Peptides against a protein of PDB entry 4KTY. Designs and how they scored, part 208

Target 1, 266 residues: chain A of PDB entry 4KTY
Amino acid sequence: YVLNDIGVIFYGEVNDIKTRSWSYGQFEDGILDTCLYVMDRAQMDLSGRGNPIKVSRVGSAMVNAKDDEGVLVGSWDNIYAYGVPPSAWTGSVDILLEYRSSENPVRYGQCWVFAGVFNTFLRCLGIPARIVTNYFSAHDNDANLQMDIFLEEDGNVNSKLTKDSVWNYHCWNEAWMTRPDLPVGFGGWQAVDSTPQENSDGMYRCGPASVQAIKHGHVCFQFDAPFVFAEVNSDLIYITAKKDGTHVVENVDATHIGKLIVTKQI

## One batch from the design tools (peptide; made by RFdiffusion4, then SolubleMPNN)

Design b2_p28_2_s2 (from b2_p28_2, 15 letters changed)
Fold by OpenDDE base, seed 4:
Structure b2_p28_2_s2 (fold): chain B 266 residues (1-266), chain A 28 residues (1-28)
Amino acid sequence: as target 1 above (266 residues)
Amino acid sequence: DYEIVEYREKDRPETPDDKKIEAIMRYE
């Protein structure tokens, strides 16, 4: 359980780290009720609501609007005509209260907005949580634990062949919990992410993935460990796709992804 | 070599926060 109402979210680039204030508002009127409402909308049974593993996984699904009419609609096209630009939000309270009032997804969010709202959700429900920012965050789309960057013969990126992407930064949450479903030693901080990135067993959700498991390469541990592992540890594989259909590995960069992962102590 | 996808709005408002990094982690 975290008592801080105002936090800091890191963003920008690894060589130009920036901070923004975010009001979590976990103690504001109506916020806890809204978090309970979110679980109601997820049709979460009462027995599961006491399990931080289930709660955090449901939260990762419900904070984004995909699949289940959850809290936030993501947008990255710089066109926000039908809502609030992601940068205009300063905290979770207005978003959550709007969701509760309208009973419709709120527009719009990006990773720090998702992370901010998700942090409020977790804290409201008694789960210690923090926001982390990963600089040079990989998005592995083909689940091979590496970033395949396909190059034309001229050295330019082939965007048609390259499905994977690298964000300059990405924010997600870590939630503190025991993991009786995992071997001993893999409790503690668990990565959870509500930004819709990949489908996980039928829904856009991510985690909880044991940070210790990721650190030690245990990608077989539930949930979504391969994806989170790739976000922070994947190698960049530069592949030249030749006109004859052959692929040649030009370079491997093991240092680029997950260059810096930061958080503020609570 | 490759394009980094920006995960931020270009026209974001400036924040007065100058909070320092308190925790740094590498998943290795």
Scores: peptide ipSAE 0.143, ipTM 0.553, DockQ to the pose 0.032
Fold by OpenDDE base, seed 5:
Structure b2_p28_2_s2 (fold): chain B 266 residues (1-266), chain A 28 residues (1-28)
Amino acid sequence: as target 1 above (266 residues)
Amino acid sequence: DYEIVEYREKDRPETPDDKKIEAIMRYE
């Protein structure tokens, strides 16, 4: 989880799983220096740089450009003007070196690019890390741990009312660490995500959230456990918006979200 | 080959076909 410099990222659809190679390049010249530079840009205290909890949380913020002029600018508009399309990247090295050289955010990334770069960052700093892919990944936008899908009377999705979203897949990272800030048993793999999705106490960041805590429904455990829980365990609530302005719950689907969550087999 | 990562204590049943929805957003 630290020494492998080439990995595989799963993507596509749950019924059509695809793989892409990703070069992490954590041992390439200038990459470690760039990771240190990232922490410098974050103004991270030296004392915190040895703490994987702090490092992973800062990394989740700094790998995206939001708030802090971090590494990658996300784009999902399928235009990608003035940069590189997310699908054109094959590894972390070019991205990180460009960031170090230009001292400006690199365009553009989507989830697997964020996860790839973040994985390099974690591994460079000696934190065991892997990429996981969640098929049918929920993005809870109102922090109610549900996916509220509003339907027109004709059964079509009302995009104006529906603020929550479901991704065909989403990639994030897991980092291995102890969690002395949590009860015994909630160390190990921690979910961290650098794809800018939701604001977490003032910054677009996510985690570390204990995978064990999520598994057992401990959403009160720091950090961002409710959001990660929702990504993998949200119920889909289908709500019909009637002409009179009333909302009626038509159906609840508890099986759709987080249908398959995978990582590269060792 | 992949490893299933367990974020839930119990496996979820298959979603019925009539309950399947298209992803609202898609990554490339």
Scores: peptide ipSAE 0.394, ipTM 0.814, DockQ to the pose 0.690; fails the geometry check
Fold by OpenDDE base, seed 1:
Structure b2_p28_2_s2 (fold): chain B 266 residues (1-266), chain A 28 residues (1-28)
Amino acid sequence: as target 1 above (266 residues)
Amino acid sequence: DYEIVEYREKDRPETPDDKKIEAIMRYE
């Protein structure tokens, strides 16, 4: 696992991989205190704060501002007038310290910012963590484990017919822990995601989902395994919407989503 | 340098270039 104060986050396109430096600053003054403050704001019971399963799940909820006035406000509209553009952040320290001092969500983040701050949070609390980048990351909005791509009769994509989407890349975290709540063999790396994508039992959070479970198709294993599975393994279902209102499946692509999933080499 | 994280089987067919789609949404 990684204990480095400075990391690298992969982004860009699958055919044009880029890297950005990110300072986690887990040992900087005030950062641990801020992480404890985050758990306080979540009203997390003291008894649960020693359980990495509970901590990582709470962290996935609290690093985003949705539901609970957590750390970061996401924005994807390219209008960042009331805060800092996501690309301007270079590390977690300024974000976390601003959150602690203002006691208000910090603007703005996108996936790598969420992942960066979440990585700091996990590491501060003694949970080994790393950031992973998934190129061609699916966002399954209708919980059917497939990505519906609707085509007009002329072959052009109609993005209005589905809420499902594909990101050029998406970053989330993996946290190392045992999973006594799962069968033997499904501990180790657990996918957790603080980017607010989907509601999970009442809050925008994701994980911990066993990477081994996802790899072997055990989507019934808590938490949020179906969603993470879909991010990396959704079939693209190309559907032609006919003028008569009928839908015809034209093609199925089982190889495009999750084309490349990477983390920093140790 | 990066290492591949194994969420899926290592050996899967490549999507043909003419069948690849662009991402619907993009991060910065």
Scores: peptide ipSAE 0.376, ipTM 0.777, DockQ to the pose 0.667
Fold by OpenDDE base, seed 3:
Structure b2_p28_2_s2 (fold): chain B 266 residues (1-266), chain A 28 residues (1-28)
Amino acid sequence: as target 1 above (266 residues)
Amino acid sequence: DYEIVEYREKDRPETPDDKKIEAIMRYE
């Protein structure tokens, strides 16, 4: 989880699982210096740089360009004229070296690119890390731990009313660390995500959230446990918006979200 | 080959086809 410089990232559909190779390159020349530069750009003090909780949280913010001119600009519109298409990247090294050289965000990334670069960042700094893929990943926009899907009377989705969304798949990272800020037993793997999805206390960042806490429903444990819990465990609430303005809950699906969550087998 | 990561205590049954949503955002 620290020494492996080549990995596999899972993507695609739950019924058509695909894999792509990713070169992390945490030992390549200039990569450690770039990771230190990232922390410099974040204005992280020296005392915090040895704390994996602080480092992983800063990393989740800085690997995306939002808020702080971090490493990667996300794009999902299939228009990549001013950079590299997300699918063209094969590893973290070129991205990180470009960021260090240009001192500007690199274009473009999607979830597996963010996760790949973030994995390099964590491993480079000695934090054991892996990438996980969640098929049917929920994005809860209103922090109610459910997906509110609004339907027209004809059964079609009302996109104006529906704020929550579901990804066919989503990749994020898990980092291994102790959590002295949490009760005993909630160390180990921590979910961290650098793909800009939701604002967390003023910045687009996510985690570290204890996987054990999420598994046992302890959503009050910092950081961003409710959001990560929702990604893997949200119920789908189908609500019909009637013409008279009333809302009726038609169905509840507790089985769709987080259908399969996988990582590379060791 | 993959390893299943457990974020939940219980396995979920299959979702019925009539309850699947159409509004799914897609990565490449």
Scores: peptide ipSAE 0.425, ipTM 0.869, DockQ to the pose 0.746

Design b2_p28_2_s3 (from b2_p28_2, 14 letters changed)
Fold by OpenDDE base, seed 4:
Order: C-alpha cells, then sequence, then structure tokens
Structure b2_p28_2_s3 (fold): chain B 266 residues (1-266), chain A 28 residues (1-28)
C-alpha cells in the first residue's frame, strides 16, 4: 500500500487541468474495519481476501451501490436532494463510516469520489493503489472498441443511434499486483474502476485490467480489457446515417480519446 | 459542514442494462 494519507485528484479539461485534495484516511479509526465489512457484504470467501486480483475486482463492484447495495450511489443529474453533492466530499472517511453505520449506500458520488473511496479500500487492504485521470475518456457501450458518432445527413449529431459517449475527464484506479493468471510481463499496474459504467459478466465492475496488456493491445486478457482499452484508445468514427439505412464513414480521429492521462507524481 | 464546488464531468452516459456488454474476457 501507499502511506500517503492525502492525495491529489486531477480533473477539469485537458487544456485547463485542475486539482483537488482528497483525504484517503486509510489509517483512521474504523476504516479498515469498514473495508472488511465491505468484503463481508460482498459475501467474499475468506480464501479470496488475500488475492489482490479478487479483492480489487470485488472492490470495483462494491464501491458502487449497483447490484449489491455497495458503498456509493452515483448521480450526475445535478439533483442531490437526498444526500450529499459529490463535490462536497473531501475524503473517504466520512463516506465509509456512514456506510458502515447506516449499512445503506451513501449518496452521492461521481468518478473522483468513487476513485477516492476505492483508493482507500485498496490501500487499507495492502494493495498499492493510485488514482489516474483520463482526459477525453471514452465509454464504449457496444463493445466494438471504437467511439461511434452518428451524423444526420445535415451534419448534426444523432445521439439516439448510439449510447457511446466521451467524458471530458474520468478517474479510475491503478492497483499494483502480480498477475499469475496472465502471461509473464503483465503484472504491475492494473486498471480497476468502481464508477458504474458497464456491466461486466452480470455486475457493474471493471478490472483488474493489465495496463501493460492494454498498452500492447491484448484485449483478450482478463478482466474487462476491451472496455479499458476503449476508454483510452478508441478511434472516433464519424458515421453519416443515411435515410436509406446505409452508413457512411466520413472521418476517423485516432488522436482525440485518451489525449492525456495523469496521476500524482510520486 | 460542506462546501459545494463544481467538479462534475461534462458528459453523462446512460448506464446499460445489457449483461452482454463488456463481458469478462478470459485467458486460458
Amino acid sequence: as target 1 above (266 residues)
Amino acid sequence: MYEEVEYRAEKRPELPDDPRVNSIMRYE
């Protein structure tokens, strides 16, 4: 794990990078116990709790409330009447302690909140972890490893033809571990993400995906490598949907997605 | 107790319910 109790999370725009402090509080009273409680709620076998692969995957599922009444409820509609606005959180401690006390999901989080809490979870359990921010982060909804942008014949975007989208920025975590389940050389940093984005074998979770595998295009390596690959390396495909139902590729942009990925310098 | 500051991302994708999307890719 990492000893730093206070971190920095990058956000904003690629041309206007901003930072905020986040208190992980991995050494605060009750936090480790809460992390163990999270694994209990996940009904995680004791035999798996020493395996960072399983722990990080369970964590990616449990830090979000979907499927399993996990820690955080996501909200992006700017209506936070039944909880705390995501921007009001300053660290993981209050969130985790509230979850432990109430035994109900805490409202509300967005990507940096999910990443912050997940970072605490990983570090508490002895897994070295950090937060990374990807500017122009793709959300590939149809698993074709590209971002489809459909245009009407008049050139206007038709957002109804695809669920693909791009975040101006997105935060997730990298966890350091060996990967004996993968070929030699694909240990080290693994991408894990607790922000609910896509269903992974029946549950909203993501990773661990080998960063080395992603860098070398090995999208068949577990877990969720195609999705993570798409987040950082999708081509933007501009497609005109004609009235006759035909699709014409007008342009391909291979430089937009994953333009900048940053983490705190150690 | 809390100070609200705007940090939210610009894009807001809809979350899919299709369990077939982003399925586990297994290495054997």
Scores: peptide ipSAE 0.067, ipTM 0.504, DockQ to the pose 0.032; fails the geometry check
Fold by OpenDDE base, seed 3:
Structure b2_p28_2_s3 (fold): chain B 266 residues (1-266), chain A 28 residues (1-28)
Amino acid sequence: as target 1 above (266 residues)
Amino acid sequence: MYEEVEYRAEKRPELPDDPRVNSIMRYE
């Protein structure tokens, strides 16, 4: 999880799983220097650079360009005229070297690009890391651990009221570390995500969230455990908005979100 | 080719009232 410089990222649909090769290149010339530069841009204290908790959290913020002119600009509108289409990238090296050279965010990325670059960052700094893909990944933006789908009386989705969204797939990273800031047993794999999705205490970042904590429903454990929990465990709540303003729960689907979560087999 | 990763929890936890966690995004 540190020495392997070539990876496979899973994407597509749950019933049509696809793979994409990705060159991490953590040992290539200039990559370590670039990772250090990223932490410099984040104004990270030298004393914190040896702490994987702090490093992974800073990395989750800095791999995306939001807030801090980090590495990658996300784009999902299928218009990539001012950069490289996300699908054209084959690895992290060109992205990181361009960032170091230009000192400006690189265009463009989507979740697998963010995850690929973040994986390089983590591995380059000696943090064991892997990429996971969640099919039917929830984005809970009202912090209730549910996917609230509002329906009109005719059964159609009310897009105005429905704010939560679901990705067909989403990639993020898991980083291996001890968590002395948490109770015993919640070290190991930590979910971290550099794709800008939700504001976390003033910045677009996510994690590290203990995977063990998520599995046991300990969403109070820092960082961003509620959001990560929702990504994989949210129930779909179908709510009919009546004309009189009342809301009625019509159905609950507890099987749709996080239907399949995969990583490269070792 | 792939290894399945488990995140599923059986019990739904109570949401803590902490504004420092993920916040509600505003859309313009």
Scores: peptide ipSAE 0.307, ipTM 0.704, DockQ to the pose 0.211
Fold by OpenDDE base, seed 2:
Structure b2_p28_2_s3 (fold): chain B 266 residues (1-266), chain A 28 residues (1-28)
Amino acid sequence: as target 1 above (266 residues)
Amino acid sequence: MYEEVEYRAEKRPELPDDPRVNSIMRYE
């Protein structure tokens, strides 16, 4: 009997950090086969299945159901009809096995569920991986690497004009690999995200983005470095939309986004 | 216990001047 890997996922608020246990189950029967099945469904060439760059990118796409009938359907409307509420999941095994048996996307997931399943996928395929939680995680919709918050003259947020959003927390994965496609020094941890947030060259996926590249502001390095950079480094730009249609920058907050990023201690 | 992960950029790229996004989304 082999013990399955059990992890801890951090969530909640930056000032009220919570933990959730998650069973990855990468060694349980049928899980590796399911991961291979996922790559089959993605129609991934055999030649690419040994490349962690390609595998992690495909996994990023396939762990979510968008575009390709991948593993998990995301839902944030608090209804969760015809499925399992995201909070009810305790590990990856049931999700992956259900996907394999039904051959249909499993309902439902949110970021920690996506990250949990994706972590299992990566580890099953021999890619060292971990889950990270970013408190105050930005979602940049217009690729300008900042959060544009539009305010009414009374100071209230104009939701019609404000397209960018900030998660109280967001979970994604880091995968360890070399990056021969990048300049020397940008291997190591790569951010990958299977939560469907933004379209990346035709489908909902994210990464691998070199963490070192992010730290050094090299947002031109593939893949999706601008989006990941924005998640952790965006400035909040508060803009007042005046009645005459003019915009005035009222404030800039460079400290709010990416307030704390954590992973399970080794 | 958690380990803090470093993502904070030591060098920031040139950013476009387009402020449009400010909403807080919460999970569950």
Scores: peptide ipSAE 0.451, ipTM 0.798, DockQ to the pose 0.329; fails the geometry check
Fold by OpenDDE base, seed 5:
Structure b2_p28_2_s3 (fold): chain B 266 residues (1-266), chain A 28 residues (1-28)
Amino acid sequence: as target 1 above (266 residues)
Amino acid sequence: MYEEVEYRAEKRPELPDDPRVNSIMRYE
């Protein structure tokens, strides 16, 4: 989880799983320097740079360009006219070196690109890390740990009222570390995510969230456990918006979100 | 080639997708 410099990222659909090769290149020339530069840009103090909790949280913020002129600009508009299409990237090295050279965010990334670059960042700094792919990954927009899907009386989805969304797949990272800030037993794999999805205390970042905590429903454990919990365990709530303004729950689906979560087999 | 990662102890049942879920974002 540290020494491998080439990996495989899973993507596509749950019924049509695809693989993408990704070169992490954590040992390539200039990459460590770039990782240190990223932490410098984040104005991270020296004392925190040895703490994987702080490093992974800062990394989750800095790998995306939002808030802090971080590494990657996300785009999902299928245009990508002013940069490199997300699908054109094959590894982290070119992205990181471009960032270091230009000192400006690199365009463009989507989840697997963010995860790939973040994985390089973590591994480069000695933090064991891997990429996981969640098929049918929920994006809870109102922090209620469920996916509210609003329907018109005719049964069609009301896109204006429906703010929550589901990714056909989403990639994030797991980083291995102890969590002395949590109760005993909640170290190990920690979910961290650099894809900008939601604000976490004023910045687009996510994690580290203890996977063990998520598994046991401890959403009160820092950091961003509710959001990560929702990504993998949200119920779909189908709500009909009546003409009189009332809402009626038509159905609840507890099986759709987080249908399959995978990582590269070692 | 892959191994499953569990974020809950209980595995989700495999059911067909609900056609009413049309807020699925697509990645390249």
Scores: peptide ipSAE 0.348, ipTM 0.719, DockQ to the pose 0.749

Design b2_p28_2_s4 (from b2_p28_2, 17 letters changed)
Fold by OpenDDE base, seed 4:
Structure b2_p28_2_s4 (fold): chain B 266 residues (1-266), chain A 28 residues (1-28)
Amino acid sequence: as target 1 above (266 residues)
Amino acid sequence: EYEIVEYREEERPETEDDPKINDIMLYE
């Protein structure tokens, strides 16, 4: 499973699940060297490179180009004239080798591209990793652990009142590691995400967040547990914004976010 | 390509509770 060079990434809609093949290429020539180069660009000291917690966190930052001239530039505007459309990528190898050769961020990626490249990075460095897809994935932008949906008095959605959003699907990675920095029992799968979504202590990165911690609602556990919790567990809060500036909660939907979370079967 | 879920004027009907992160499904 972890050593498989070709993977499957799930995408589409919860009621119309689609699959995309992805070549990780973790054993291809130059790929490991490129992963080491990524850590060099991150200025990661040698002492940290043996720690999967630090490596996965650095990887989550460096696979995206934000902040640090990392591997991939994200784009969601359907205008990809200055690079490769996200859908045109079929694997990590070309992306990583281009990054190593050009020493500049590669254009363009979206979540599955980020997840694919990040999966290669993790696997190259000996960290067991997989890609997971969350259908109806929340993006809690204001860190309140709920998905705010603002309505006008007429019932129409006002998207200007919040930056919260729900993706039809979102892909991230899980990395297997011990968590000596957490209480006993919170090792195992850790959610890590290289798709630039939110700033985490000064950089666009996410995780490692203990899946077990999220499971038990321990959002205080590092790293980025509140954000990951919200991605899969947030309630939709329908709020009517009154003309007088008051907010009225009209409804709460606990049945929408995280409708389906999938990964390739072993 | 990515698309943000659009919300209708009417509230979404209540459905079954969503699986949580601990309920990750291994799918073929």
Scores: peptide ipSAE 0.115, ipTM 0.572, DockQ to the pose 0.070
Fold by OpenDDE base, seed 2:
Structure b2_p28_2_s4 (fold): chain B 266 residues (1-266), chain A 28 residues (1-28)
Amino acid sequence: as target 1 above (266 residues)
Amino acid sequence: EYEIVEYREEERPETEDDPKINDIMLYE
């Protein structure tokens, strides 16, 4: 399962689930060396390279090009003229080898590409990992664990005021590890995400966040538990922005976000 | 075939109708 060279990534819509094959290639020539190179580019201390907590956190930062000239440049604007469209990738090998060869970020990725490459990175370094897909995945921009949707008085969305957003689907990774930095019982699967979404203590990275902590509402547990919690469990708060500048909560939807969260069956 | 990942104590309730949100970002 966690050592498979080929995987399946779920995507699409909750009512139109699609699957995409992905070749991880963690055993292909040069891939492990590239993963080590990624850690070198991150200037990761040698003492930390054996710690899956540190490795997964560094990986979440370095698989994206933000901040640190990492592996992949994200693009969601349908303009891919200076690289490869995200949908054209079939696996991690070409991306990682291009990164190693060019020593420059590879264009372009979206969530499943980030997750695919990150999965290879984790597996190469001996960390059991899988890809998870969340349908209706929230992106909380103001760290309030809610999706604040501002409406005009006519009921239309006020895009200027609405900063939070929702992905129709989003892919991230789970990495298996012990968490000696957390209370007993919060090891196991840890959510980690290399898609650049939010700044986490100065870098675009996410996790490791204990899935057990998220499940039991322990959002205070490092790392990025509030963000991951919001991705899967935030309420949609519909707020009417009145002409007088007041805000009124019109509706709350506690059912929409995180409608379905899936991974490949063993 | 997929496996449900448990991020919540209970399954998310069914939604009668998906709310109109203009801030859905679409992946290709």
Scores: peptide ipSAE 0.290, ipTM 0.718, DockQ to the pose 0.731
Fold by OpenDDE base, seed 1:
Structure b2_p28_2_s4 (fold): chain B 266 residues (1-266), chain A 28 residues (1-28)
Amino acid sequence: as target 1 above (266 residues)
Amino acid sequence: EYEIVEYREEERPETEDDPKINDIMLYE
C-alpha cells in the first residue's frame, strides 16, 4: 500500500460504478516535506509523530481547512469560481505543493479529493492506507445511529425537519495500525475521514475507528465509531409528520445504507 | 476491479431504490 504511487477511486452510483485514477505522488519532490509541514501547522508534538493513532487523527483534521487552516476547502454548491473544481484534480501533488507554497487552504475539494490527499499524507508517513467508497453513505447529524426521513401527510419528503442526509457515495480512508488503546483484536484497518462532516471533540475530524469494532457493533470504542457505524449501518426511519404535530413511524429500512463498500483490489 | 470491505458481519439483503429518499446529495 505505501509503495503504490497511482491508485483508483470508485465513485458514481451503486448501479453505475465509475473509476477515477488518482496520483498519490508520495515520492515526488516536496511532498514528504509538505506532510511534515502539515504536522507542524497542527502543532503536533514530536513525541506523537511516531504514533499512527495520533498521526491519522491529526491528518483527518488537517487535510480539511476547517478549524485549523488545513489543506483543502470543501465545496458542494457547484460554484468553483475562486479555485479549481474538485473534478479537475488528478492527484495529490499539485494540491500539497500549492498548500506548502501559499501557506493557505487550497480550493476546492470533495470526498475523493480529501481521500486522495489524505491517502498521500498517510503513505508519506509510512502508514499503510487505502481509499474506501461507500455507496448510499449516511450522514447522521444528530448522533442517534439512524437516518430520519420525514414525510408530509401527502407522502412528500420534508427536508426541513432533519439535518440527516445520504450521499450517493462517500469516500474515506482506512489506515493499517495496531490499537493498543483498544482490546486485543481491534487493530488492523482503521477508518479515518478528512472530509468535514461532523465535529469530533471540537474539530472536524473522524477516526481512527476500528473497522473490526464497527463490524461487531462496538460503537463505544474510540474514535468516532458511532459516526462511522451510522455511515454504513443506519436504518432509514420513515416518519410521517402529521398536521397535529405528531410523528408516526411508517416504515424502517435496514438494508439501504451502505449498500456497497469497496476498495481497489490488489 | 474492486474488493468488498467488510463493515458488517452479514451481507445486507438486496433492496430496490427507494423513491421516498429525495434528499440524496450527489457528488459531481
Scores: peptide ipSAE 0.417, ipTM 0.796, DockQ to the pose 0.756
Fold by OpenDDE base, seed 5:
Structure b2_p28_2_s4 (fold): chain B 266 residues (1-266), chain A 28 residues (1-28)
Amino acid sequence: as target 1 above (266 residues)
Amino acid sequence: EYEIVEYREEERPETEDDPKINDIMLYE
């Protein structure tokens, strides 16, 4: 998980799984220096740079450009005129070297690009890391651990009221570390995500969230466990917005979100 | 080849088709 410089990222649809090769290039010239530069830009204390908990959390913030002029600017509008389309990237090296050279955020990324660059960052710093893909990944934006889908009386989705959203797939990272800040048994793989989705205590960042904690429903464990839990376990709540302003729950679907979560087999 | 990552103790049942979630966001 540290030595492999080429990987595979899963994407597409749950019924049409696709693979994308990604060159991490963690040993190429200038990449480690760039990772150190990223931590410098984050104003990370030297003492914290040896702590994978702090490093992964800082990395999740700094790989995206939000808040701190980090590495990558996300774009999802299919208009990439001022940079490189997310699909054109084949690895982390060009992105990281451009960031180091320009000292400005690189355009553009989407989840697999964020995950690819973040994977390089983690591996460069000696943190075992992998990319995971979640098919039907929920984005809960009100922290209620469910996907609220509002319907008009005619059964159509009310897009104005429906704020929660679902990705056909979403990629994030898992980093291997001990968690002395958590109870025994919640070390190992930690979910971390650099794709800017939600604000976490003042910054667009996510994790490290213990995969074991998520698995066993311990959403109170730092960091961002509720959000990650929702990504993989949210129920779809269909709510009819009646003309009188009342809301009625019409249906609950517990089968759609997090239908398949995969990583590259070793 | 892929490995399933377990974020749940129990596997979710197969998803039935629901047209109401077709407004799913797509990465492009």
Scores: peptide ipSAE 0.471, ipTM 0.854, DockQ to the pose 0.776

